# Ledger of designs, part 22: peptides against a protein of PDB entry 6FBK

Target 1, 90 residues: chain A of PDB entry 6FBK
Amino acid sequence: EDTGVRVELAEEDHGRKSTIALRLWVEDPKKLKGKPKDNGAIEFTFDLEKETPDEVAQEMIESGFFHESDVKIVAKSIRDRVALIQWRRE

## One batch from the design tools (peptide; made by RFdiffusion4, then SolubleMPNN)

Design b2_p14_4_s2 (from b2_p14_4, 5 letters changed)
Fold by OpenDDE base, seed 5:
Structure b2_p14_4_s2 (fold): chain B 90 residues (1-90), chain A 14 residues (1-14)
Amino acid sequence: as target 1 above (90 residues)
Amino acid sequence: SMRKHDFIVTPKPE
């Protein structure tokens, strides 16, 4: 599913660390219900073992990057990328 | 995790 939010690795993943660097940005704002504070790409670390996409998305909302109505779509974007990364590691 | 994140915003390329 195209969420309109793109998430990519901000670093090469060698499958060695549980923590990865991600970059997230709005690719298609029409997919979002609210108007995001689109100042560019958001980089952050994500612990593959300890963190959940939903929690990170919630924190992004609280930080003012996205409207609260878009928390699930943001979370899904992170989840989808994380799932792919974990799949590649196996 | 209950850890708070540092979010670093990089400007859009022109």
Scores: peptide ipSAE 0.597, ipTM 0.855, DockQ to the pose 0.697
Fold by OpenDDE base, seed 3:
Structure b2_p14_4_s2 (fold): chain B 90 residues (1-90), chain A 14 residues (1-14)
Amino acid sequence: as target 1 above (90 residues)
Amino acid sequence: SMRKHDFIVTPKPE
């Protein structure tokens, strides 16, 4: 499913660390219920062992990046990318 | 689980 939110690795992943650098941005705003303030790409570190996509997404909402109604869409975008990274590490 | 304190915004090219 195309969430309209894109998440990519901000660095090369050699599968050696539990933390990864990610970059997230809105690719298709029509997919979102709210109207996010598109300031550009959001870069952040994600701990594969300690953090969850839902919690990170919630923090982004609290920070004002997205509307509260889009928390699940944002979380899904992060989850999908994280899953791909995990699969490639195997 | 932990909260993040560092979201770095990179402006899109104009």
Scores: peptide ipSAE 0.593, ipTM 0.853, DockQ to the pose 0.670; fails the geometry check
Fold by OpenDDE base, seed 4:
Structure b2_p14_4_s2 (fold): chain B 90 residues (1-90), chain A 14 residues (1-14)
Amino acid sequence: as target 1 above (90 residues)
Amino acid sequence: SMRKHDFIVTPKPE
């Protein structure tokens, strides 16, 4: 489903590393329950082997990027992109 | 997983 949160690769993925660079931003704020600070796109490294979308989303909430009520939607956005990247690697 | 400390924010174009 459309989460209103977009996640894209911030760099080309050659499928050689367990880490990838991602960029996340709000496309449709009305999909979120809380009002995000929305300072722009958030770029971060994601370890495909060690990290989970839920954990990263929780860190984003703790950092003040999103409201706690939106942790699941943010996590889903990351998960969906990560899954797509993983499928493309296979 | 270890906590991340390097969220880099790129400002929205105005």
Scores: peptide ipSAE 0.586, ipTM 0.850, DockQ to the pose 0.615
Fold by OpenDDE base, seed 1:
Structure b2_p14_4_s2 (fold): chain B 90 residues (1-90), chain A 14 residues (1-14)
Amino acid sequence: as target 1 above (90 residues)
Amino acid sequence: SMRKHDFIVTPKPE
């Protein structure tokens, strides 16, 4: 599924840390229910052992980056990228 | 788990 939200590594992953740096931005705003502010790319750290995509997405909504109705779309975009990163580590 | 790090916004190129 194309969420219209893109998430990529903000740093090279050598598989040595439990935390990774990610960059998230809106690529296709038509996929979102709400109109995002679209101030640019959002860079953040993600702890592979302690955090979940849903929790991070909710934090982004609470910070005002996205509308509440898009929490699952944002969470899915993070989840898909994190899963891909984990697969590459194995 | 509660987030412990900030979100950093990098503005879109003009």
Scores: peptide ipSAE 0.594, ipTM 0.853, DockQ to the pose 0.584

Design b2_p14_4_s4 (from b2_p14_4, 4 letters changed)
Fold by OpenDDE base, seed 2:
Structure b2_p14_4_s4 (fold): chain B 90 residues (1-90), chain A 14 residues (1-14)
Amino acid sequence: as target 1 above (90 residues)
Amino acid sequence: MKRKHEFKVLPKPE
């Protein structure tokens, strides 16, 4: 479902590296329980072999980007995009 | 837990 958080590739994926660049931003703040920072997209790398969406989401919480109550929403947003990327690679 | 890579905050579009 629509999490209100959007995640996209920050670069073209040629399916050659295990690490990809992602861009994440809040599209619908009403879907979040906390009040996110009113900033631009967050760009970061994601290792398809080593990292998990939940761990990255937790790190974003600890960094102060989102409220702890929204960790699962953020994680799901990342997971959904990562899954799509993996499906396209295979 | 500290990430190996940084979170880069991009400028918010006007």
Scores: peptide ipSAE 0.658, ipTM 0.876, DockQ to the pose 0.568
Fold by OpenDDE base, seed 1:
Parts: C-alpha cells; structure tokens; sequence
Structure b2_p14_4_s4 (fold): chain B 90 residues (1-90), chain A 14 residues (1-14)
C-alpha cells in the first residue's frame, strides 16, 4: 500500500546496533487526509528493540508535523521500512 | 513510554 510517505535510512546500516537513523518525508500529499507541514525531511533515531512505529508517529503528530487523522498512515510508513531493514539484517 | 529524541527538520530542496 502506497502511503504517500517515504521513510529511508539516513545512515548505512551494518546491522551492528539496535538504533538506526531514519529520514521521513511526504512524497504524495494527496494520499494524506490532513495537511502536513510544508518542510523538508524529518530525520530521527529509532530503537529497533524499544520503540514502536505507532508511538513515534504519535509524537510526530503532537509535534505538529502531521494532522492527527494521518497518524496511522505515518506509523505504517515507518513500520514498513523498519520491517525491510530487519529482514535485510537476517 | 514517550520517546524523548528530537526530530531534525532538514531543509526543503528548492
């Protein structure tokens, strides 16, 4: 499912640590129900063992980056990328 | 638990 939100690694992953750097941005704003902030990519760290995509997405909403109606879209985007990273580590 | 890491907003490419 194309969420319209892209998430990529902000650093090379050697599979050595549980924390990774991610970069998230809107690729297709028409896929979002609300209106996100018109800014560049958001870079942040994600702990593969301690954090969840839903919690991170929720904080992004609280920070004002996205509308509350799009929390699940943002969370799914993060989840899908994290899954790919974890699969690659295997 | 709420995360406490910052979100770094990168410049939008123009």
Amino acid sequence: as target 1 above (90 residues)
Amino acid sequence: MKRKHEFKVLPKPE
Scores: peptide ipSAE 0.657, ipTM 0.877, DockQ to the pose 0.694
Fold by OpenDDE base, seed 4:
Structure b2_p14_4_s4 (fold): chain B 90 residues (1-90), chain A 14 residues (1-14)
Amino acid sequence: as target 1 above (90 residues)
Amino acid sequence: MKRKHEFKVLPKPE
């Protein structure tokens, strides 16, 4: 499913750390219910052992990056990338 | 749980 939100690795993943650097940005704003901030990508670390996509998405909402109605779509975007990274590590 | 690190906002590509 195309969420309209893209998430990529911001660094090379050697599969050794529990923390990865991610970069997230809006690719298709029409897929979102709200109007996101008109800025570039958002870079952040994600702890594969301690954090969840939903928690990070909620923090992004609280930070004002996205509309509250889009929390699930943002979370899904992060989850999809994280899952892909984890699958590649196995 | 609060995140240890903050979000880094990059400039919008021109």
Scores: peptide ipSAE 0.658, ipTM 0.878, DockQ to the pose 0.628
Fold by OpenDDE base, seed 3:
Structure b2_p14_4_s4 (fold): chain B 90 residues (1-90), chain A 14 residues (1-14)
Amino acid sequence: as target 1 above (90 residues)
Amino acid sequence: MKRKHEFKVLPKPE
């Protein structure tokens, strides 16, 4: 599903580390209920073993990047990319 | 839990 939020690897994944670098940005703001900040991509690390997309999304909300009503769509965007990365590792 | 690393905002593309 196209959430309007894009998430990509910020580094090459060799499938050796539990942590990965990701970049997230809004591609289609009309898919969001709130008005996200007009920022560039947000780069962050994600621990495949310790972190969850929902927790990271919530942190982004608390940081003011997105409206609270969009937490689920942001989380889904991260989840979808993380799942794809994990599938490629298998 | 709190994140160890803050979010890094990259420059917007021109």
Scores: peptide ipSAE 0.660, ipTM 0.878, DockQ to the pose 0.620

Design b2_p14_5_s1 (from b2_p14_5 with M6I I7Y K12R)
Fold by OpenDDE base, seed 4:
Structure b2_p14_5_s1 (fold): chain B 90 residues (1-90), chain A 14 residues (1-14)
Amino acid sequence: as target 1 above (90 residues)
Amino acid sequence: SMPEKIYKLKRRSE
């Protein structure tokens, strides 16, 4: 499902470390309930072994990047990209 | 395409 939120690798993934650098941004704001004030991308690291998409999404909410009602859709966007990255590693 | 403006997410552990 298209969440309207795009997540991409911020650096090349050689599949050697558990931490990956990602960038997340809104591609289709109509998919979100909130109205992001900025159109920038959020850069963050994601530990494939220790972190969950929900937790990172919550941190983005706390930082004011998204409305609280959009936490799940943001989490899903991260989850989908992380899954893809992990599948490519295998 | 990826936006030019990049923000660093402040993590809870930071």
Scores: peptide ipSAE 0.718, ipTM 0.912, DockQ to the pose 0.783
Fold by OpenDDE base, seed 3:
Structure b2_p14_5_s1 (fold): chain B 90 residues (1-90), chain A 14 residues (1-14)
Amino acid sequence: as target 1 above (90 residues)
Amino acid sequence: SMPEKIYKLKRRSE
């Protein structure tokens, strides 16, 4: 499902390390309940072994990037990209 | 395409 939030690798993934660099941005604001304050991309690292999409999404909420009502849709966008990256590593 | 403006997420562990 298209969340309206896009997540992409910020670096080339050779499948060698557990930490990856990602960038996240809103592609379709209409899919969110909250109103985006900015149209920039959020850069962050993600530890494939230790972190969860929900926790990282919550940190984005706490930082003021998204409304609390959109935590699940943000988490899903991260989860979907992370899953794809992991599948490509197999 | 990716936006030009980039924000770095402040993490709890930082």
Scores: peptide ipSAE 0.719, ipTM 0.913, DockQ to the pose 0.797
Fold by OpenDDE base, seed 1:
Structure b2_p14_5_s1 (fold): chain B 90 residues (1-90), chain A 14 residues (1-14)
Amino acid sequence: as target 1 above (90 residues)
Amino acid sequence: SMPEKIYKLKRRSE
């Protein structure tokens, strides 16, 4: 499903590190309950072994990037991208 | 394409 939130690699993934650099931004704000007006991208690292999309999404909420009601859709966008990256590494 | 403006996420472990 298209969450309206896009997540991409911030750097080339050589598949050697457990930590990857990602960037996340809103592509379709209509799909969020909150209405973020700043369309900047959020750069963050994701530890493939230790972190979960839900935890990282919560940190984004705490930082004020998204409304708390959108935590699950943000988490889903991260999850979907991370899954693709992991599949490509196999 | 990615937006030009980039924010660094502050992590709880940092």
Scores: peptide ipSAE 0.720, ipTM 0.913, DockQ to the pose 0.810
Fold by OpenDDE base, seed 2:
Structure b2_p14_5_s1 (fold): chain B 90 residues (1-90), chain A 14 residues (1-14)
Amino acid sequence: as target 1 above (90 residues)
Amino acid sequence: SMPEKIYKLKRRSE
């Protein structure tokens, strides 16, 4: 499903580290309940072994990037990208 | 394409 939130690698992934640098931004605002005015991208690291998309999404809400009602859709966007990255590593 | 404006997420571990 298209979450309207895009997540991409912020760096080239050589499959060597357990951590990856990602950037997340809103591509389709109407998919979210909140109305983010700023169209910037959020850069963050993701530890493939220790972190979960839900936890990182929660941190984004805590930082004020998204409304709490959008935590699940944000988490899904991260999850989908992370899964894809892991699949490509295999 | 990625937006030009980049925000760094402040993590709990920071």
Scores: peptide ipSAE 0.721, ipTM 0.914, DockQ to the pose 0.783

Design b2_p14_5_s2 (from b2_p14_5 with M6I I7F)
Fold by OpenDDE base, seed 3:
Structure b2_p14_5_s2 (fold): chain B 90 residues (1-90), chain A 14 residues (1-14)
Amino acid sequence: as target 1 above (90 residues)
Amino acid sequence: SMPEKIFKLKRKSE
């Protein structure tokens, strides 16, 4: 499913570290229930072993980047990218 | 394409 939220690597992944740098931004705001007040990219690290997409998405909500009703769609966008990165490492 | 403006997420672990 196209969440309208894009997540990409902010650095080259050599498959050596458990922590990766990501950037997340909205491509299609119509897919969201709320209206983000900022239209920039969010840079963040993600620990592939210790963190979950839901927790990171929740932190984005708490920081005011997204409406609380969009936590699941944001989490899904992170999850899908993280899964893809992990699959490429195998 | 990626927006020019970049925000850094403040993490609880930081």
Scores: peptide ipSAE 0.720, ipTM 0.911, DockQ to the pose 0.859
Fold by OpenDDE base, seed 1:
Structure b2_p14_5_s2 (fold): chain B 90 residues (1-90), chain A 14 residues (1-14)
Amino acid sequence: as target 1 above (90 residues)
Amino acid sequence: SMPEKIFKLKRKSE
């Protein structure tokens, strides 16, 4: 499913660290209920062992990047990318 | 393509 939100590695993943650097940005704002205030990429680390996409998405909402109604779509975009990264590591 | 402007997310764990 295309969420309209893109998540990519901010650096090369050597599969060594439990944390990865990611960047998230909106490609199709029509798929979001709210309007993102800024048209930039959000850089963040994600701990593959400790963190969940829902928690990180919530932090993005609290930081004002997205409307609260879009927490699930943001979380899904993170989840999908993280899954791909984990699958590549194995 | 990725936007040029980059925001760094401030985490609660930081």
Scores: peptide ipSAE 0.718, ipTM 0.910, DockQ to the pose 0.862
Fold by OpenDDE base, seed 4:
Order: structure tokens, then sequence, then C-alpha cells
Structure b2_p14_5_s2 (fold): chain B 90 residues (1-90), chain A 14 residues (1-14)
């Protein structure tokens, strides 16, 4: 499912580290219930072993990047990208 | 494409 939120690697992934750098941005704002105040990309690290998409998404909400009603859609976008990255590592 | 403006997510310390 297209969340309208895009997540991409911010660095090359050589499959060596448990932590990856990602960037997240909105491609289709109409898929979100809230309206993000800024139109930029959010750069963040994600620990493949310790963190969950839901937790990171919640931190984005708390930082004011998204409305609380969009936490799940943001989390899904992160989850989907992380899954792809992990599958590529296998 | 990716926006030019980049924000750094401030993470909670544990």
Amino acid sequence: as target 1 above (90 residues)
Amino acid sequence: SMPEKIFKLKRKSE
C-alpha cells in the first residue's frame, strides 16, 4: 500500500552495520490526515536490531513533524523500507 | 524527488 510517505537510504548500505541512515518525506500529502508544517526530508538513524518503526514514528510526532493521527502511516512507511533493506541484505 | 531541505530528527536518549 502506498502510504504517500517515502523513505530512502541516506547513505550506501554495505550490510555491515546494524544502524542505517534514512530520510523520510511526504510525496502525497492527501494520504495524511494532518498537514505537515514543513516540506522537507527528515534524516534519522534506524537501528535494525533495537528499534521499531512505531517507536521512531512516535518520536517524529513528538518532534512535531506529523500529526498524531498519522503515526501509523508513518510507521508503515518506515517498516516497508526497512523490510526491503533487510531483504536486500539476505 | 527528495526535498532539498533536511531536518535532523532529535532522538530520545536511553
Scores: peptide ipSAE 0.718, ipTM 0.905, DockQ to the pose 0.753
Fold by OpenDDE base, seed 2:
Structure b2_p14_5_s2 (fold): chain B 90 residues (1-90), chain A 14 residues (1-14)
Amino acid sequence: as target 1 above (90 residues)
Amino acid sequence: SMPEKIFKLKRKSE
């Protein structure tokens, strides 16, 4: 499902580290309930072993990047990308 | 394509 939120690797993944650098940005703001204040990309690290998309998404909310009502859609976008990365590592 | 403007998320672990 198209969340309207895009997540991509901020670095090449050689499958060596448990932590990856990601960038997240809004491609289709109509998919979100809130209106992002800035149209930039959010760079963040993600620990494949310890962190969850939901908690990272929540941190983005707390940082003011997204409205609280959009936490699940943001989390889904992260989850989907992380899953793809993990699948490609196998 | 990625936007030119980049924000860095402040993480609890940082």
Scores: peptide ipSAE 0.720, ipTM 0.911, DockQ to the pose 0.837

Design b2_p14_5_s3 (from b2_p14_5 with M6I)
Fold by OpenDDE base, seed 3:
Structure b2_p14_5_s3 (fold): chain B 90 residues (1-90), chain A 14 residues (1-14)
Amino acid sequence: as target 1 above (90 residues)
Amino acid sequence: SMPEKIIKLKRKSE
């Protein structure tokens, strides 16, 4: 489903590294329960072997980017993009 | 489209 949160690669993926650079931003704020602090794109690295979408989402909440009630929807947006990247690497 | 403003997430590992 459309989470209203978009996640994209910040770099070209050649399928060689276990870490990838991502950017996350809100496309449809109506899909969120809380109101994000700002409307910028959040840039972050993601270790495909060690990290989980839930952990990264929690860090975003702790940093004040999203309300705690939106942790799962943020995590889902990351998970969906990561899964797509993993599938394309096959 | 992606916002012009880029915010770098401060990670616990950093």
Scores: peptide ipSAE 0.715, ipTM 0.919, DockQ to the pose 0.846
Fold by OpenDDE base, seed 4:
Structure b2_p14_5_s3 (fold): chain B 90 residues (1-90), chain A 14 residues (1-14)
Amino acid sequence: as target 1 above (90 residues)
Amino acid sequence: SMPEKIIKLKRKSE
């Protein structure tokens, strides 16, 4: 499903670190129930071993970037990208 | 394309 939220690597992934740098931004705001706070790309690290997309999404909500009603769609966007990265590593 | 503006997410400490 197209979440309208895009997540990409902020750096080249050599498959050596458990932590990766990602950037997340809204491509289609109509997919979200709330209005995003900012139009910029959110840069964040993601620990492939310790963190979950839902937890990181929650932090984005708490930071005011997204409405609470959109936590799951944000989490999904992160999950999908992380899964793809992991599949490429293996 | 990716926005030019980059915002660093402040993460909670573990």
Scores: peptide ipSAE 0.716, ipTM 0.914, DockQ to the pose 0.768
Fold by OpenDDE base, seed 1:
Structure b2_p14_5_s3 (fold): chain B 90 residues (1-90), chain A 14 residues (1-14)
Amino acid sequence: as target 1 above (90 residues)
Amino acid sequence: SMPEKIIKLKRKSE
């Protein structure tokens, strides 16, 4: 499902590290309940072994990028991309 | 397409 939030690799994935660099940005604000503070791409690292999409999404909320009511849609966007990356590594 | 502006997320572990 299209969340209106896009997540992509910020670097080439060689499948060697447990940590990857990602970038997240809003493509369709209408799908969010709140109004994002910025239109830039959020760059962040994600540890495939230790972190969860929900925890990272919460940090984005705390940083003021998204409204708290949109935490689940942001987390889903991260989860979907991470799952795809992990699938490609197999 | 990806925006030109890149914002680095401050993480609790950092």
Scores: peptide ipSAE 0.714, ipTM 0.920, DockQ to the pose 0.851
Fold by OpenDDE base, seed 5:
Structure b2_p14_5_s3 (fold): chain B 90 residues (1-90), chain A 14 residues (1-14)
Amino acid sequence: as target 1 above (90 residues)
Amino acid sequence: SMPEKIIKLKRKSE
């Protein structure tokens, strides 16, 4: 499912670290219920072992990047990318 | 395409 939110690695993943650098940005704002407050790419670290996409998404909401109604869409975008990264590591 | 503007997310763990 296309969330309209894109998440990509901000660095090359060698599969060594539990933390990775990601960048998230809105590619299709029509998929969101609210209007993103910024058009930039959000850079963040993600601990593959300790953190959850939902928690990070919540932090983005709290930081004012997205409307609260879009937390699940944002979380899914992160989750999908993280899953791909983890699968690739195996 | 990724935007040129990069915003660093402030994390609770930071």
Scores: peptide ipSAE 0.716, ipTM 0.920, DockQ to the pose 0.858

Design b2_p14_5_s4 (from b2_p14_5 with M6I I7Y)
Fold by OpenDDE base, seed 4:
Structure b2_p14_5_s4 (fold): chain B 90 residues (1-90), chain A 14 residues (1-14)
Amino acid sequence: as target 1 above (90 residues)
Amino acid sequence: SMPEKIYKLKRKSE
């Protein structure tokens, strides 16, 4: 399902590190309940071994990037991208 | 395409 939130690698992934740099931004704001005013991208690191998409999404909400009601959709966008990255590494 | 404006997420672990 298209979350309307896009997540991409901020750096090349050589499959060597457990941490990856990602960038997340809203592509279709209609799919979110909140209305982020800024069109910028959020850059963040994600530890493939220690972190969960839900935890990182929650941090984004706490930082004021998204409405609390959108935590799950944001988490899903991260999860989906991380899954793809993991599959590519296999 | 990716937005030009980039924000760094401040992590709790930082």
Scores: peptide ipSAE 0.716, ipTM 0.910, DockQ to the pose 0.818
Fold by OpenDDE base, seed 2:
Structure b2_p14_5_s4 (fold): chain B 90 residues (1-90), chain A 14 residues (1-14)
Amino acid sequence: as target 1 above (90 residues)
Amino acid sequence: SMPEKIYKLKRKSE
């Protein structure tokens, strides 16, 4: 499902590290309940072994990037990308 | 394409 939020690798993934650098940005604001004013991308690390998309999404909310009502949409976008990365590694 | 403006997320682990 299209969340309207795009997540991409911020670096080339050689499948060697458990930590990856990602960038997240809004492609379709209409999919979000909140209204992000800034169109910038959020760069963040994600530990494939220790972290969860929900927790990282919550941190984005706490940092003020998204409204709390959009946490699940953000988390899903991260989850989908992470899953894809993991599938490609196998 | 990625936006030119990049924000760094401050993480709890940092």
Scores: peptide ipSAE 0.716, ipTM 0.911, DockQ to the pose 0.817
Fold by OpenDDE base, seed 3:
Structure b2_p14_5_s4 (fold): chain B 90 residues (1-90), chain A 14 residues (1-14)
Amino acid sequence: as target 1 above (90 residues)
Amino acid sequence: SMPEKIYKLKRKSE
């Protein structure tokens, strides 16, 4: 499913670290219930062993980047990218 | 393409 939210690596992944740098931004705002105030990208680290997409998404909501009703779609975008990265490491 | 403006997420652990 196309969430309208894009997540990409902010660095080259050599498959050695448990933490990765990611950037997230909205490609299709129509997919979101809320209206983001800014069209910039959000840079963040993600610990593959300790963190969950849902909790990181919630932190983005609390920071005011997204409406609370969009937490699940944001989390999904992170989850999908993280899963892909993990699959590529195998 | 990636937007020019980048915001750094403030994490609870930071």
Scores: peptide ipSAE 0.717, ipTM 0.910, DockQ to the pose 0.821
Fold by OpenDDE base, seed 5:
Structure b2_p14_5_s4 (fold): chain B 90 residues (1-90), chain A 14 residues (1-14)
Amino acid sequence: as target 1 above (90 residues)
Amino acid sequence: SMPEKIYKLKRKSE
């Protein structure tokens, strides 16, 4: 399912380390319940071994990037990208 | 395409 939220690598992934840099931004705002105030991208690190998409999404909510009602859709977008990255590492 | 404006997420671990 297309979440309307795009997540991409902020760096080239060589499959060496568990921590990766990602950037997340809204591509289709009408798929979100809230209205993000900014169209910028959010850069963040993600530890593939220790962190969860839900926890990172919650931090984005707490930082005011998204409405609380959109935490799951944001988390899903991160999860989907992380899964893809992990699949490519195999 | 990535937006030009970049925000860095404040993490709890930081």
Scores: peptide ipSAE 0.718, ipTM 0.911, DockQ to the pose 0.834

Design b2_p14_6_s3 (from b2_p14_6, 6 letters changed)
Fold by OpenDDE base, seed 5:
Structure b2_p14_6_s3 (fold): chain B 90 residues (1-90), chain A 14 residues (1-14)
Amino acid sequence: as target 1 above (90 residues)
Amino acid sequence: RPKRKFIVSKEIPK
């Protein structure tokens, strides 16, 4: 499902690190329940072995990037990209 | 754990 939130690698993935740099931004704000405070791209590191999309999404909400009501859609966006990255590593 | 670092860019990738 199209979440309206895009997540991409912020670096080339050679499949050797457990941590990856990701960049997240809103492509379709209509799919969000709340209004994001910014219209920019958010770059962050994600540990494929230790972190979860849900926790990272919650941290984004706590940092003020998204409304609490959108935590799940943000988490899904991260999860979907992470899954794709992991699939490509196979 | 420490507060996560988020780097914000006003430029959205193409």
Scores: peptide ipSAE 0.672, ipTM 0.895, DockQ to the pose 0.850
Fold by OpenDDE base, seed 4:
Structure b2_p14_6_s3 (fold): chain B 90 residues (1-90), chain A 14 residues (1-14)
Amino acid sequence: as target 1 above (90 residues)
Amino acid sequence: RPKRKFIVSKEIPK
């Protein structure tokens, strides 16, 4: 499902680190219930072993990037990208 | 816990 939120690698992944750099931005705002305060891209590191998409998404909401009602959409977008990255590593 | 670092840029990949 297209979440309207795009997540991409912010750096090349060599599959050696447990942490990856990601970049997240809204591609289709109509998919979100709320209105993001910023229309830019958000870069952050994600620990494949210690962190979860839901936790990171919640932190983004707490930081004010997205409306609380969109936490699951944001989490899914991160999850989908992380899954792809992990699958490529295998 | 420490606040997560988020770097915001207006540069969006096309």
Scores: peptide ipSAE 0.674, ipTM 0.895, DockQ to the pose 0.808
Fold by OpenDDE base, seed 1:
Formats: structure tokens, C-alpha cells, sequence
Structure b2_p14_6_s3 (fold): chain B 90 residues (1-90), chain A 14 residues (1-14)
């Protein structure tokens, strides 16, 4: 499913470290239940071994970027990108 | 736990 939220690598991944830099932004706001306060891109570090998409999504909600009702869609967007990265590393 | 660092940019990649 198209989440309307886009997540991309903010750096080139050589598959050598467990942490990656990601960039997240809203591509289709109609897919969200809430209205995001800003239309900017959010850059953050993700630990492939220790962190989960749900955890990071929750922290984005706590920071005020998204409505709590959109936590799952945000988490899915992160998960989908992380899965692609992991698959390419194998 | 420490608050996660989020860097916000007005530039959206294409």
C-alpha cells in the first residue's frame, strides 16, 4: 500500500555499519488521517540492529511531526525502506 | 532515554 510518506537514504549505504541515515517526508498528505504541521523533510539515524520502525514513528509523534493516528502509516513507510535496505545487503 | 535528534529541512528531495 502507498503510505504517502516517502523514506530514502540520506547517505550511500555500503552495507558495513548497523546505523543508517534516513530522510522522511510527506509525498501525499491525503493518505494521512492528520494534517502534518510542516512539509519539510526529516533526517534521522536508524540503528538496524537495535531500533524498530514503530519506535521511531512514536518518537516522531512525540516530537509533534505527525498525529498519533498516523503512527502506523509512518512506521510502515520506515519499515518498507528498511526492508529494502536489508534485502539489498543480503 | 535521550530525546531522538531530528533534523528538519525545508528542502524536499525529488
Amino acid sequence: as target 1 above (90 residues)
Amino acid sequence: RPKRKFIVSKEIPK
Scores: peptide ipSAE 0.672, ipTM 0.895, DockQ to the pose 0.827
Fold by OpenDDE base, seed 2:
Structure b2_p14_6_s3 (fold): chain B 90 residues (1-90), chain A 14 residues (1-14)
Amino acid sequence: as target 1 above (90 residues)
Amino acid sequence: RPKRKFIVSKEIPK
C-alpha cells in the first residue's frame, strides 16, 4: 500500500550493525489526514533490535512533524522500509 | 528515555 510517505536509507547498509540511518519525507500529502507544516526530509537513526516503527512515529508526532491522526500511516511507512531492509539482509 | 534526534533538511530527493 502506498502511504504517501517515503522512507529511504540515509546510508549504505552493509548489514553489519543493528542501527541504521533513515530519511523520511512526504511524497503525497493527499494521503495524510493532517497538513504537514514543512515539506522537508527527516533523518533519524533506527535500532532494528530495540525500537519499533510505531514508537518512532509517535516520537515524530510529539516533535511536531505530523498530526496525531497520521501516526499509523507514518509508522507503516517506516515499518515497510524496515521490513525491506531486513529482507535484504537475509 | 532521551528525546530522539531528528535532523531536518529542506531539500528532498527528486
Scores: peptide ipSAE 0.673, ipTM 0.895, DockQ to the pose 0.827

